# Peptides against a protein of PDB entry 7SID, part 106

Target 1, 151 residues: chain A of PDB entry 7SID
Amino acid sequence: LHMYLMLLKELPGEEYPLPMEDVLELLKPLSNVCSLYRRDQDVCKTILNHVLHVVKNLGQSNMDSENTRDAQGQFLTVIGAFWHLTKERKYIFSVRMALVNCLKTLLEADPYSKWAILNVMGKDFPVNEVFTQFLADNHHQVRMLAAESIN

## One batch from the design tools (peptide; made by RFdiffusion4, then SolubleMPNN)

Design b2_p24_5_s2 (from b2_p24_5, 14 letters changed)
Fold by OpenDDE base, seed 1:
Structure b2_p24_5_s2 (fold): chain B 151 residues (1-151), chain A 24 residues (1-24)
Amino acid sequence: as target 1 above (151 residues)
Amino acid sequence: SSREREEEIKKWNELIEESLKHRK
């Protein structure tokens, strides 16, 4: 886990994106890692904070390539799962804060939700629609972060 | 509980499988 988290942390910024092939390799174990540690709030928060770099890389990639679509799909699956469990009230506010930051970054990369769509239980949810739900979050800091991101 | 844990795993698996179908 620690080695994997370090790899995610060391991803370059949007100015120098990784080749999509490398992004795909990093995303392959992500779902399994998240699933394994889904009950550990601190690990989940750390993962969500680190995958922000992945979003930045995805936003700079060729959106028409098959590899890009594959990478986006793998990433969105994980985000969708976190959101789904958030709806089930399984995560504390600090994890939700990290999730909101991921969603914010997705919207910055894809303002019109062309590809930033969460598929949950066979239904599609555009990230902008998902994001607005956090404006009504029970925790004031989550609401504030969501509001600041929209404005 | 064990049942709750299994339900969470099921949800993750369902999300993954359905996402794979959606992406073809």
Scores: peptide ipSAE 0.135, ipTM 0.675, DockQ to the pose 0.512
Fold by OpenDDE base, seed 4:
Structure b2_p24_5_s2 (fold): chain B 151 residues (1-151), chain A 24 residues (1-24)
Amino acid sequence: as target 1 above (151 residues)
Amino acid sequence: SSREREEEIKKWNELIEESLKHRK
């Protein structure tokens, strides 16, 4: 886990996008790691904070690439799972804040949710619609962070 | 790959299902 998190942390952001092949390689174990540590708030927060780099890379990629679509799909599945568990009140505010940051970055890359769509339990949820829900979050810091994203 | 995507979806579907079970 530590090594994987370090790799995620060291990823370049928007300024220097990684080849999509590298992004895919990094995404491969992500779902498993998230699943294993889904009950560990600190690990989840760390993961969500580090995958911001992945989101930035996805936003700079060619949308017509098969690899891009695959990477986006894999990433969105993870985000969808975190969002679902958030609705189930499984995560503390700090994890939700990290999730909001991910969603914010997604919206910056895809303001109209053309590809940023969460599929949860067979239903599609555009990120722009999902994001607005955090404006009514129970924790003030989460609400503030969400509000900053729309201003 | 499509296969890898399907496996990932399956795993998270299981996670979601588990989450729903614990609500009961």
Scores: peptide ipSAE 0.128, ipTM 0.671, DockQ to the pose 0.060
Fold by OpenDDE base, seed 3:
Structure b2_p24_5_s2 (fold): chain B 151 residues (1-151), chain A 24 residues (1-24)
Amino acid sequence: as target 1 above (151 residues)
Amino acid sequence: SSREREEEIKKWNELIEESLKHRK
């Protein structure tokens, strides 16, 4: 488990995109790890901060490929779960900030949410609509971070 | 892959629902 987090931490950034096959391998255990530690704020924050590199990789890839769609789906499932629990007020501001950063990166790649759609409890939520909700977050730092994407 | 994604969504949804039940 900690080894997995270490691997996520060492992911190359946007300057060094990973092959999609490698991205898929890294994403495979992600949902399970998040599920196990969903109540641990520090672990969730760490995961969200590290998966920023995955988002960047996805944004630079051809979304028409099967592997890209698969990776996209796996990632969006995890983000959707974090967002849903955020709506249920289960996460502190630092976790929400990390989530906003992920959403911002997604919007940079897909401003109109053509593919960036969260499916939660059987319903679809475009990321651009989800993102605007953070402009009204209870914590000022979260609001400020969200507002930066508008400027 | 699509089926796998659906299964993951289902798993998380079930987990969330169960968690909510325990808190009520």
Scores: peptide ipSAE 0.137, ipTM 0.677, DockQ to the pose 0.055
Fold by OpenDDE base, seed 5:
Structure b2_p24_5_s2 (fold): chain B 151 residues (1-151), chain A 24 residues (1-24)
Amino acid sequence: as target 1 above (151 residues)
Amino acid sequence: SSREREEEIKKWNELIEESLKHRK
């Protein structure tokens, strides 16, 4: 886990996107790692904070490539899982903050949720619709963070 | 492939369901 988190942390930002092939390699174990530590708030927060760079990379990639779609799908699966568990009140505000940051970044890349769609329990949820739900979050800091990204 | 992605999503959702059941 430690090594993997370090790799995620060291991902280049938006200015220097990684090749999609590299993104895919990093995303490959992500679902398993997240699943394994889904009950650990601190680890989940750390993961979500680190994968922000992945979102930035995805936003800069050619959406027409198969690799891009694959990477998007893998990433969105993880985000969808975190969102679902958030709705079930499984995560504290600090984790939700990190999730909102991820969603915010997704919306910046895909404002109309053309590809940023969460599939949870067999249903599709556009990220823009998901994001607005955080405007009514129980924690004031989460609401504030969500509000900052709308306008 | 799209099929592989769908299968992965399904697996993750199943894990979520199991996790939720365990907590309750």
Scores: peptide ipSAE 0.106, ipTM 0.656, DockQ to the pose 0.053; fails the geometry check

Design b2_p24_5_s3 (from b2_p24_5, 14 letters changed)
Fold by OpenDDE base, seed 5:
Structure b2_p24_5_s3 (fold): chain B 151 residues (1-151), chain A 24 residues (1-24)
Amino acid sequence: as target 1 above (151 residues)
Amino acid sequence: SSAEEQKEIEEWNKEIEEALKHRK
């Protein structure tokens, strides 16, 4: 876990995107790691904060490539799972903040949710639709962060 | 509780499994 988190942390920003092949390699174990530590709020927060760099990389890539679609799928699977469990109030506000930041970054790259779609329980939910739910979050900081993306 | 934990596990696993089915 530590090694994996270090790799995520050291990812370059939007200005210097990684090759999609490298992004894909980093995403491969992500679902397993998230699943394993799904009950650990601190680990989940850390993961979500670090994967912001992945989102930035995805937003700067060619979405028509197979590797990009695969990377998108793997990433969105994890985000969908986090969102689903968030609806069940399983995560503290700091984790939700990190999730909103991920969603915000996705919306910046895909404002109309052309590819940023969460599949949850076999149904598709565009991120722009999902995002509005955080405007009614119980924690004021989460609401404020969500509102910044809309206005 | 154990029941709550099991529910979370099942929910997470369902999301992952559904996504994997679509990608394969």
Scores: peptide ipSAE 0.043, ipTM 0.606, DockQ to the pose 0.441
Fold by OpenDDE base, seed 4:
Structure b2_p24_5_s3 (fold): chain B 151 residues (1-151), chain A 24 residues (1-24)
Amino acid sequence: as target 1 above (151 residues)
Amino acid sequence: SSAEEQKEIEEWNKEIEEALKHRK
């Protein structure tokens, strides 16, 4: 886990996107790692904070490539899972903060949710619609972060 | 595949929801 988290942390920012092939390699174990540590909210928070770099890379990639679509799909699956459990009030505010940051970055890359769509339980949820739900979050810091993201 | 991954996510989502059922 530590090694994997370090790899995620070392991803370059928006200024230096990684080749999509490298992004895919990093995303491959992500779902499994999240699943294994789904009950550890500290680990989940850390993962969400680190995958911000992945989102930045995805947003600057060629959206028409198969690898890009695959990477986007893998990432969105994980985000969808976190969102679903967040909606069910299963994660503490710090995890929700990290999730909002991920969603914010997605919206910056795809403001109209052309590809940023969460598929949860067979239903599609555009991120721009999902994001607005955090404006009404019970925790003030989450609301503030969400508000700052759209204003 | 994406479909297989989604199925896995749905499965552990169900599990964690049950495990955290009594948490606020």
Scores: peptide ipSAE 0.034, ipTM 0.562, DockQ to the pose 0.081
Fold by OpenDDE base, seed 2:
Structure b2_p24_5_s3 (fold): chain B 151 residues (1-151), chain A 24 residues (1-24)
Amino acid sequence: as target 1 above (151 residues)
Amino acid sequence: SSAEEQKEIEEWNKEIEEALKHRK
């Protein structure tokens, strides 16, 4: 876990995107790691903070390639799972803050949710619609973060 | 409840497993 998290942390930003093949390789263990540590709030927060770099890389890539679609799918699966569990109040506000930041970054890359769609329980949820739900979050900092993100 | 939490986790795990199977 530590090595993997360090790798995520050191991932280049949007100015220096990695080849999609490398991004895809990095994403391969992500779902498993998230599943294993789903009950650990600190680990989940750390993961969500680090995957921001992945979102930035995805936003700089051509969306027409199969590898891009695969990488997007893997990433969105994880985000969808976090969102789904958030709806069930399974994560503390700091984890929700990290999730909102991920969603914000997705919206910056895809404002109209053309590809940024969360599939949860067989249903599609565009990120722009999901994001607005955090405007009504129980925690004031989450609401504030969501509110400033739409400006 | 604990039962509801477990159900939610199981549903997530199922979705993850299905996604992994599809992508492998």
Scores: peptide ipSAE 0.047, ipTM 0.608, DockQ to the pose 0.253
Fold by OpenDDE base, seed 1:
Structure b2_p24_5_s3 (fold): chain B 151 residues (1-151), chain A 24 residues (1-24)
Amino acid sequence: as target 1 above (151 residues)
Amino acid sequence: SSAEEQKEIEEWNKEIEEALKHRK
């Protein structure tokens, strides 16, 4: 886990995106790691904070390749799962904050939710619609963070 | 608590499974 988290943390920023092939390799274990530690709030928060780098890479990638679609799908699967469990009130506010940051970054990369669509329980939810739900979050800091992204 | 944990596991697994199905 620690090695994997370090790899996520060391990803380059938006200005220097990784090749999509490398992104795919990095994303392969992500779902399993998230699933394994889904009950650990601290680990989940850390993962969500680190995957921000992945979002930046995805946003700079060519959208025409199969690899891009695959990478996006793998990433969105994880985000969708976190969002779903958030709706079930399984995560504390600090985890929700990290999730909102991920969603914010997705919206920056895809403001019209052309590819940023969460598939949850067989239904599609555009991230822009998902994001607005956090404006009504029970915790004021989450609401504030969400509100900042709208402006 | 045990029931809640099992529900969480089920929900996560279901989300992953459904996502995989719809990606194919």
Scores: peptide ipSAE 0.050, ipTM 0.615, DockQ to the pose 0.452

Design b2_p24_5_s4 (from b2_p24_5, 11 letters changed)
Fold by OpenDDE base, seed 2:
Structure b2_p24_5_s4 (fold): chain B 151 residues (1-151), chain A 24 residues (1-24)
Amino acid sequence: as target 1 above (151 residues)
Amino acid sequence: SEEEEKKEIEEWNKLIEESLKHLK
């Protein structure tokens, strides 16, 4: 876990995107890691904070359509899972804050949710639609973060 | 509880499976 998180943390930002094949290599084990530590709020928060760099890389990708779709799918799968469990009240506000930041970054890259769509239980949920739900979050900081992201 | 843990794992795995089945 430590080594993997360190790799995620050290990802280059939007100004220097990684090759998509490298992004894919980092994303493939992500679901398993999230599953193992799904009940650890601190680890989940850390993961969500670190994958912000992945979102930025995905937003700058325009090289390979197939690999891009795969990378987007891998990432959105994890985000969708976190969102779903959030709806089931499995995560505290600090984790939800990190999730909102991920969603915000996705919307910045894809404002109209052309590709930023969460598939949960066979249903598609555009991130822009999902994001608005956090405007009504029970925690005031989550609501405020969501509201600030709209402006 | 053990049962809740099992349900949560199953739910997560199902989410992943359904989402990844369309990916290469």
Scores: peptide ipSAE 0.114, ipTM 0.713, DockQ to the pose 0.596
Fold by OpenDDE base, seed 4:
Structure b2_p24_5_s4 (fold): chain B 151 residues (1-151), chain A 24 residues (1-24)
Amino acid sequence: as target 1 above (151 residues)
Amino acid sequence: SEEEEKKEIEEWNKLIEESLKHLK
């Protein structure tokens, strides 16, 4: 885990995107790692914070690429899982804040949720619609972060 | 707040098993 997290942390930002092939390779184990540590909210928070760089890479890539679509799908699957559990009020505010940051970055890359769509339990949820739910979050800091993302 | 976070963690630990089937 530590090695993987360190690798995610060292990802270049949007100014220096990685080749999509490299992004895809990094995303492949992500769902498994998140699943394994879903009960550890500190780890989940750390993962969500680190994958922000991945989101930035995805947003600047060619959407027509097969690798891009695959990478987007893998990432969105993980985000969808976190969001789903968030809806069930399982994650603490700090994890939700990290998730909101991911969603914010997705919206910056895809404001109309053309590709940023969460598929959870067979249903599609556009991120732009999902994001607005955090404006009504029970925790003050989460609401504030969500509001700052819009304004 | 820190107290709120602690309470949420406690609730999470009690309810985590209910969410297992929803997370791949």
Scores: peptide ipSAE 0.028, ipTM 0.613, DockQ to the pose 0.058
Fold by OpenDDE base, seed 1:
Structure b2_p24_5_s4 (fold): chain B 151 residues (1-151), chain A 24 residues (1-24)
Amino acid sequence: as target 1 above (151 residues)
Amino acid sequence: SEEEEKKEIEEWNKLIEESLKHLK
């Protein structure tokens, strides 16, 4: 886990994106790692914070590439899972904060939700619609972060 | 409980599988 998290943390930002093939390799174990540590709030928060770099890389990718679609799909699947469990109140506010930051970054990369769509149980949820739900979050800091992100 | 844990794992796996199935 430590090594994997370190690799995620060291991902280049928007300025110098990684090749999509490298991004895919990093995303491959992500679902399994998240599943294994789904009840560990600190680990989940750390993962969500680190995958922000992945979003930045995805935003700079060629949209016409099959690898891009695959990477986007793998990433969005994990985000969708976190969102789903958040709706079931499985995560504390700090984890939700990290998730909102991920969603914010997704919207920055894809303002019109062309590809930033969460698929949960076969149903599509555009990130912009998902994002608005956090405006009504029980925790004031989550609401504030969500509100600031829309502006 | 163990039953609850199994249920959560199943839910997570189902969520992932259904999402990936949609992509294919």
Scores: peptide ipSAE 0.108, ipTM 0.708, DockQ to the pose 0.662
Fold by OpenDDE base, seed 3:
Parts: structure tokens; sequence; C-alpha cells
Structure b2_p24_5_s4 (fold): chain B 151 residues (1-151), chain A 24 residues (1-24)
């Protein structure tokens, strides 16, 4: 776990994107790691904070390859799971903050949600529509963070 | 309160467990 989290944390940002093949290799175990440590919200929160670097890499992808689609799918699967529980107002605000940051970065890369679509329980939810919901979040910091993305 | 927060965390963890177990 610690090695994996370190790799996620140290991912290069927008200035130095990794090859998509490398991004995919990092994303492959993501769902499994989340599952193994699902009872530890601190670990999950840490993961959400660290995958922000992955989003930046995905946003710079200029190719429509199988690896790109696979990487997007692996990432969005996890984000969708966290969002689904957020809808039920069960998450602590710090987790929601991390999630909003991920969604914000996705919108910057894909403003029209061409590929940034969450699939939850067999239904598709475009991120641009999902993001709007956080403008009405119960916590002021979450609302403020969401508002910054629109203004 | 702190106790209420602990209960919420416990509930959250249970929800996560059910959700994430179905991830591919």
Amino acid sequence: as target 1 above (151 residues)
Amino acid sequence: SEEEEKKEIEEWNKLIEESLKHLK
C-alpha cells in the first residue's frame, strides 16, 4: 500500500505527463486497493487526493486508444463509487473536498463531458451535471470550492 | 459531537464496503 500511495503522490503533473501506458499500470490496482482499505476512510481520502495527478495526466491525452479508454474507465469507476455515496450525504466534508477537486480537474480537461461520464448502477452521469450538485453542498467550503470552478 | 461523528464514520465505512466490493 505505502509504495503504491507513494507512486500516486509522486506522479508528474500537467507539465510532465506520463505515457498513457504508465498511467494505466498505476490505475489497474486502484479499485482493488480501495476495496481492501474500504474500512479506512483516511486511506480513501488520501487516495482521492493523490489521484488528482492522474486526472491531470488523463486530461492531456490527445489520443483515442484502447489504453486511454481503459485508463479513463479505471479512474471513473472509482470516482463514480465515491460520488454515489456522496449523493446520499454520507461522506465527511474532507472527502467531498477531495472529490470536488478531482471533478474540477476533469471539467477543465473535458468541459462537455465527452468522456468524463460516471457510470453508477448501470446509469451514466456526465461530470458537468454531477459537479453542479456540489454548489448546494451543506458545507460552505465545499460550496466555495465548487463555485471557484464556474467563476 | 465526536460521538456522532464516529457513528457517521462507521456508517460511511459500511456503505463504502458494499459499494466497492462490486468494482471491477
Scores: peptide ipSAE 0.054, ipTM 0.655, DockQ to the pose 0.087; fails the geometry check

Design b2_p24_6_s1 (from b2_p24_6, 10 letters changed)
Fold by OpenDDE base, seed 1:
Structure b2_p24_6_s1 (fold): chain B 151 residues (1-151), chain A 24 residues (1-24)
Amino acid sequence: as target 1 above (151 residues)
Amino acid sequence: MEREEREKKREKELEEIEKKLLAP
């Protein structure tokens, strides 16, 4: 886990995106790691904070390739799972804050929701629509962050 | 047909990942 988290943390920013092939390799273990530690709030928060770099890389990619669609799909599946569990009230506010930041970054990368759509249990949820649900979050900081993301 | 088949396979894989993450 430590080594994987370190790799995620060291991803380059938007200015110098990784090749999509490298992004795919980094995403491969992500679902397993998230699943294994889904009940650990601190680990989930850390993962969500680090995957912000992945969003930056995905936003700079060519959307017309199969590898891009694959990477986007793998990433969005994980984000969708966190969102789903959030709706089930499984995560504390700090984890929800990190998730909102991920969603915010997704919208920055894809303002028109061309690919930033969460598919959970066979239903599509555009990320901008997901934000509106966080406006009613029980924690004031989450509500504020969600509101700022829309503006 | 081949393209559609690949897309269906991808969809099933993502579904399985989701189930794994949401499992108790």
Scores: peptide ipSAE 0.032, ipTM 0.563, DockQ to the pose 0.843; fails the geometry check
Fold by OpenDDE base, seed 3:
Structure b2_p24_6_s1 (fold): chain B 151 residues (1-151), chain A 24 residues (1-24)
Amino acid sequence: as target 1 above (151 residues)
Amino acid sequence: MEREEREKKREKELEEIEKKLLAP
């Protein structure tokens, strides 16, 4: 886990996008790691903070390639799972803060949710609609972050 | 046909990932 988290942390930002094939290789173990540590709030927060680089890379890539669609699908599935568990009140505010930052970054890359769509339990939820739900979060810091991101 | 089969396979994999993440 530690080595994987370090790898995620050292990913280049949007100024130096990774080849999509490298992004795919990075995403392959992500779902398993998230599943294994889904009950560990600190690990989940750390993962969500580090995958911001993945979102930035996805936004800078060719959206027409099969590899891009595959990477988007894998990433959005993980984000959708975190969002679903958030709705079930399984995560503390600090994890929700990290999730909002991920959603904010997605909206910056795709303001109209053309590709940023969460599929949860067979239903599609555009990220822009998902994001607005955090304006009514129970924790004031989460509401503030969501509000600042929209304005 | 090959493309459709690959897409179906990927969809099943994503569903399994989601199920695993959402498990109690």
Scores: peptide ipSAE 0.021, ipTM 0.472, DockQ to the pose 0.848; fails the geometry check
Fold by OpenDDE base, seed 2:
Structure b2_p24_6_s1 (fold): chain B 151 residues (1-151), chain A 24 residues (1-24)
Amino acid sequence: as target 1 above (151 residues)
Amino acid sequence: MEREEREKKREKELEEIEKKLLAP
């Protein structure tokens, strides 16, 4: 876990996008790591904070390539899982804050949710619709973060 | 035909990942 988190943390920013092949390799263990530690709030928060770099890389990629679609799918599946568990009230506000930041970054790359669509339990949820749900979050800081992201 | 098979395979993979993440 530690090594993987360090790798995620050290990912180049938006200015230096990685080749999609490298992004895919980094995403491969992500679902397993998230699954193993899904009940650990601190680990989940850390993961969500670090995967912001992945979102930035995905936004700068060739959207028409198969590898891009694959990477997007893997990433969105993980985000969708966090979203689902959030709806089930499994995560504290700090984890939800991190999730909102991920969603914000996705919306910056895809404001109209053309590709940023969460598929959860066989249903599609555009990120723009998902994001608006956090405007009514129970925690004031989450609501404020969501509101600030729209402006 | 090949495209459809790839899409189906990807869908199954995503479903498995989702189930794993959402497991209690």
Scores: peptide ipSAE 0.019, ipTM 0.426, DockQ to the pose 0.826
Fold by OpenDDE base, seed 4:
Structure b2_p24_6_s1 (fold): chain B 151 residues (1-151), chain A 24 residues (1-24)
Amino acid sequence: as target 1 above (151 residues)
Amino acid sequence: MEREEREKKREKELEEIEKKLLAP
């Protein structure tokens, strides 16, 4: 886990996007790691903070690439799961903060949610619609972060 | 047809991932 998290942390930002093939390789174990540690708040927070770099890479990639669609799908599945569990009140505010940051970054990359769509339990939820729900979060810091993202 | 088949397979894989993540 530690080594994997370190790899995610060291991902280049928007200035130096990784090839989608490399992004896919990094995403492959992500679902398993998230599933295994889904009840560990600290690990979840750390993962969500680190995958911000992935979002930036995905937003800059060619939408017509099969690898891009695959990477987007894998990533959005994980984000969707975190969002779903958040709705079930499984995560503390600090994890929700990290999730909001991910959603914010997604909106910056895809303001109209053309590809940023969470599929949860067979239903599609555009991130732009999902994001607004955090404006009514129970924790004030989460609400503030969400509000800052809109302004 | 081949493309559609690949997309369907991938969709099933993603559904399995979701089930794993959301498992109790």
Scores: peptide ipSAE 0.029, ipTM 0.563, DockQ to the pose 0.841

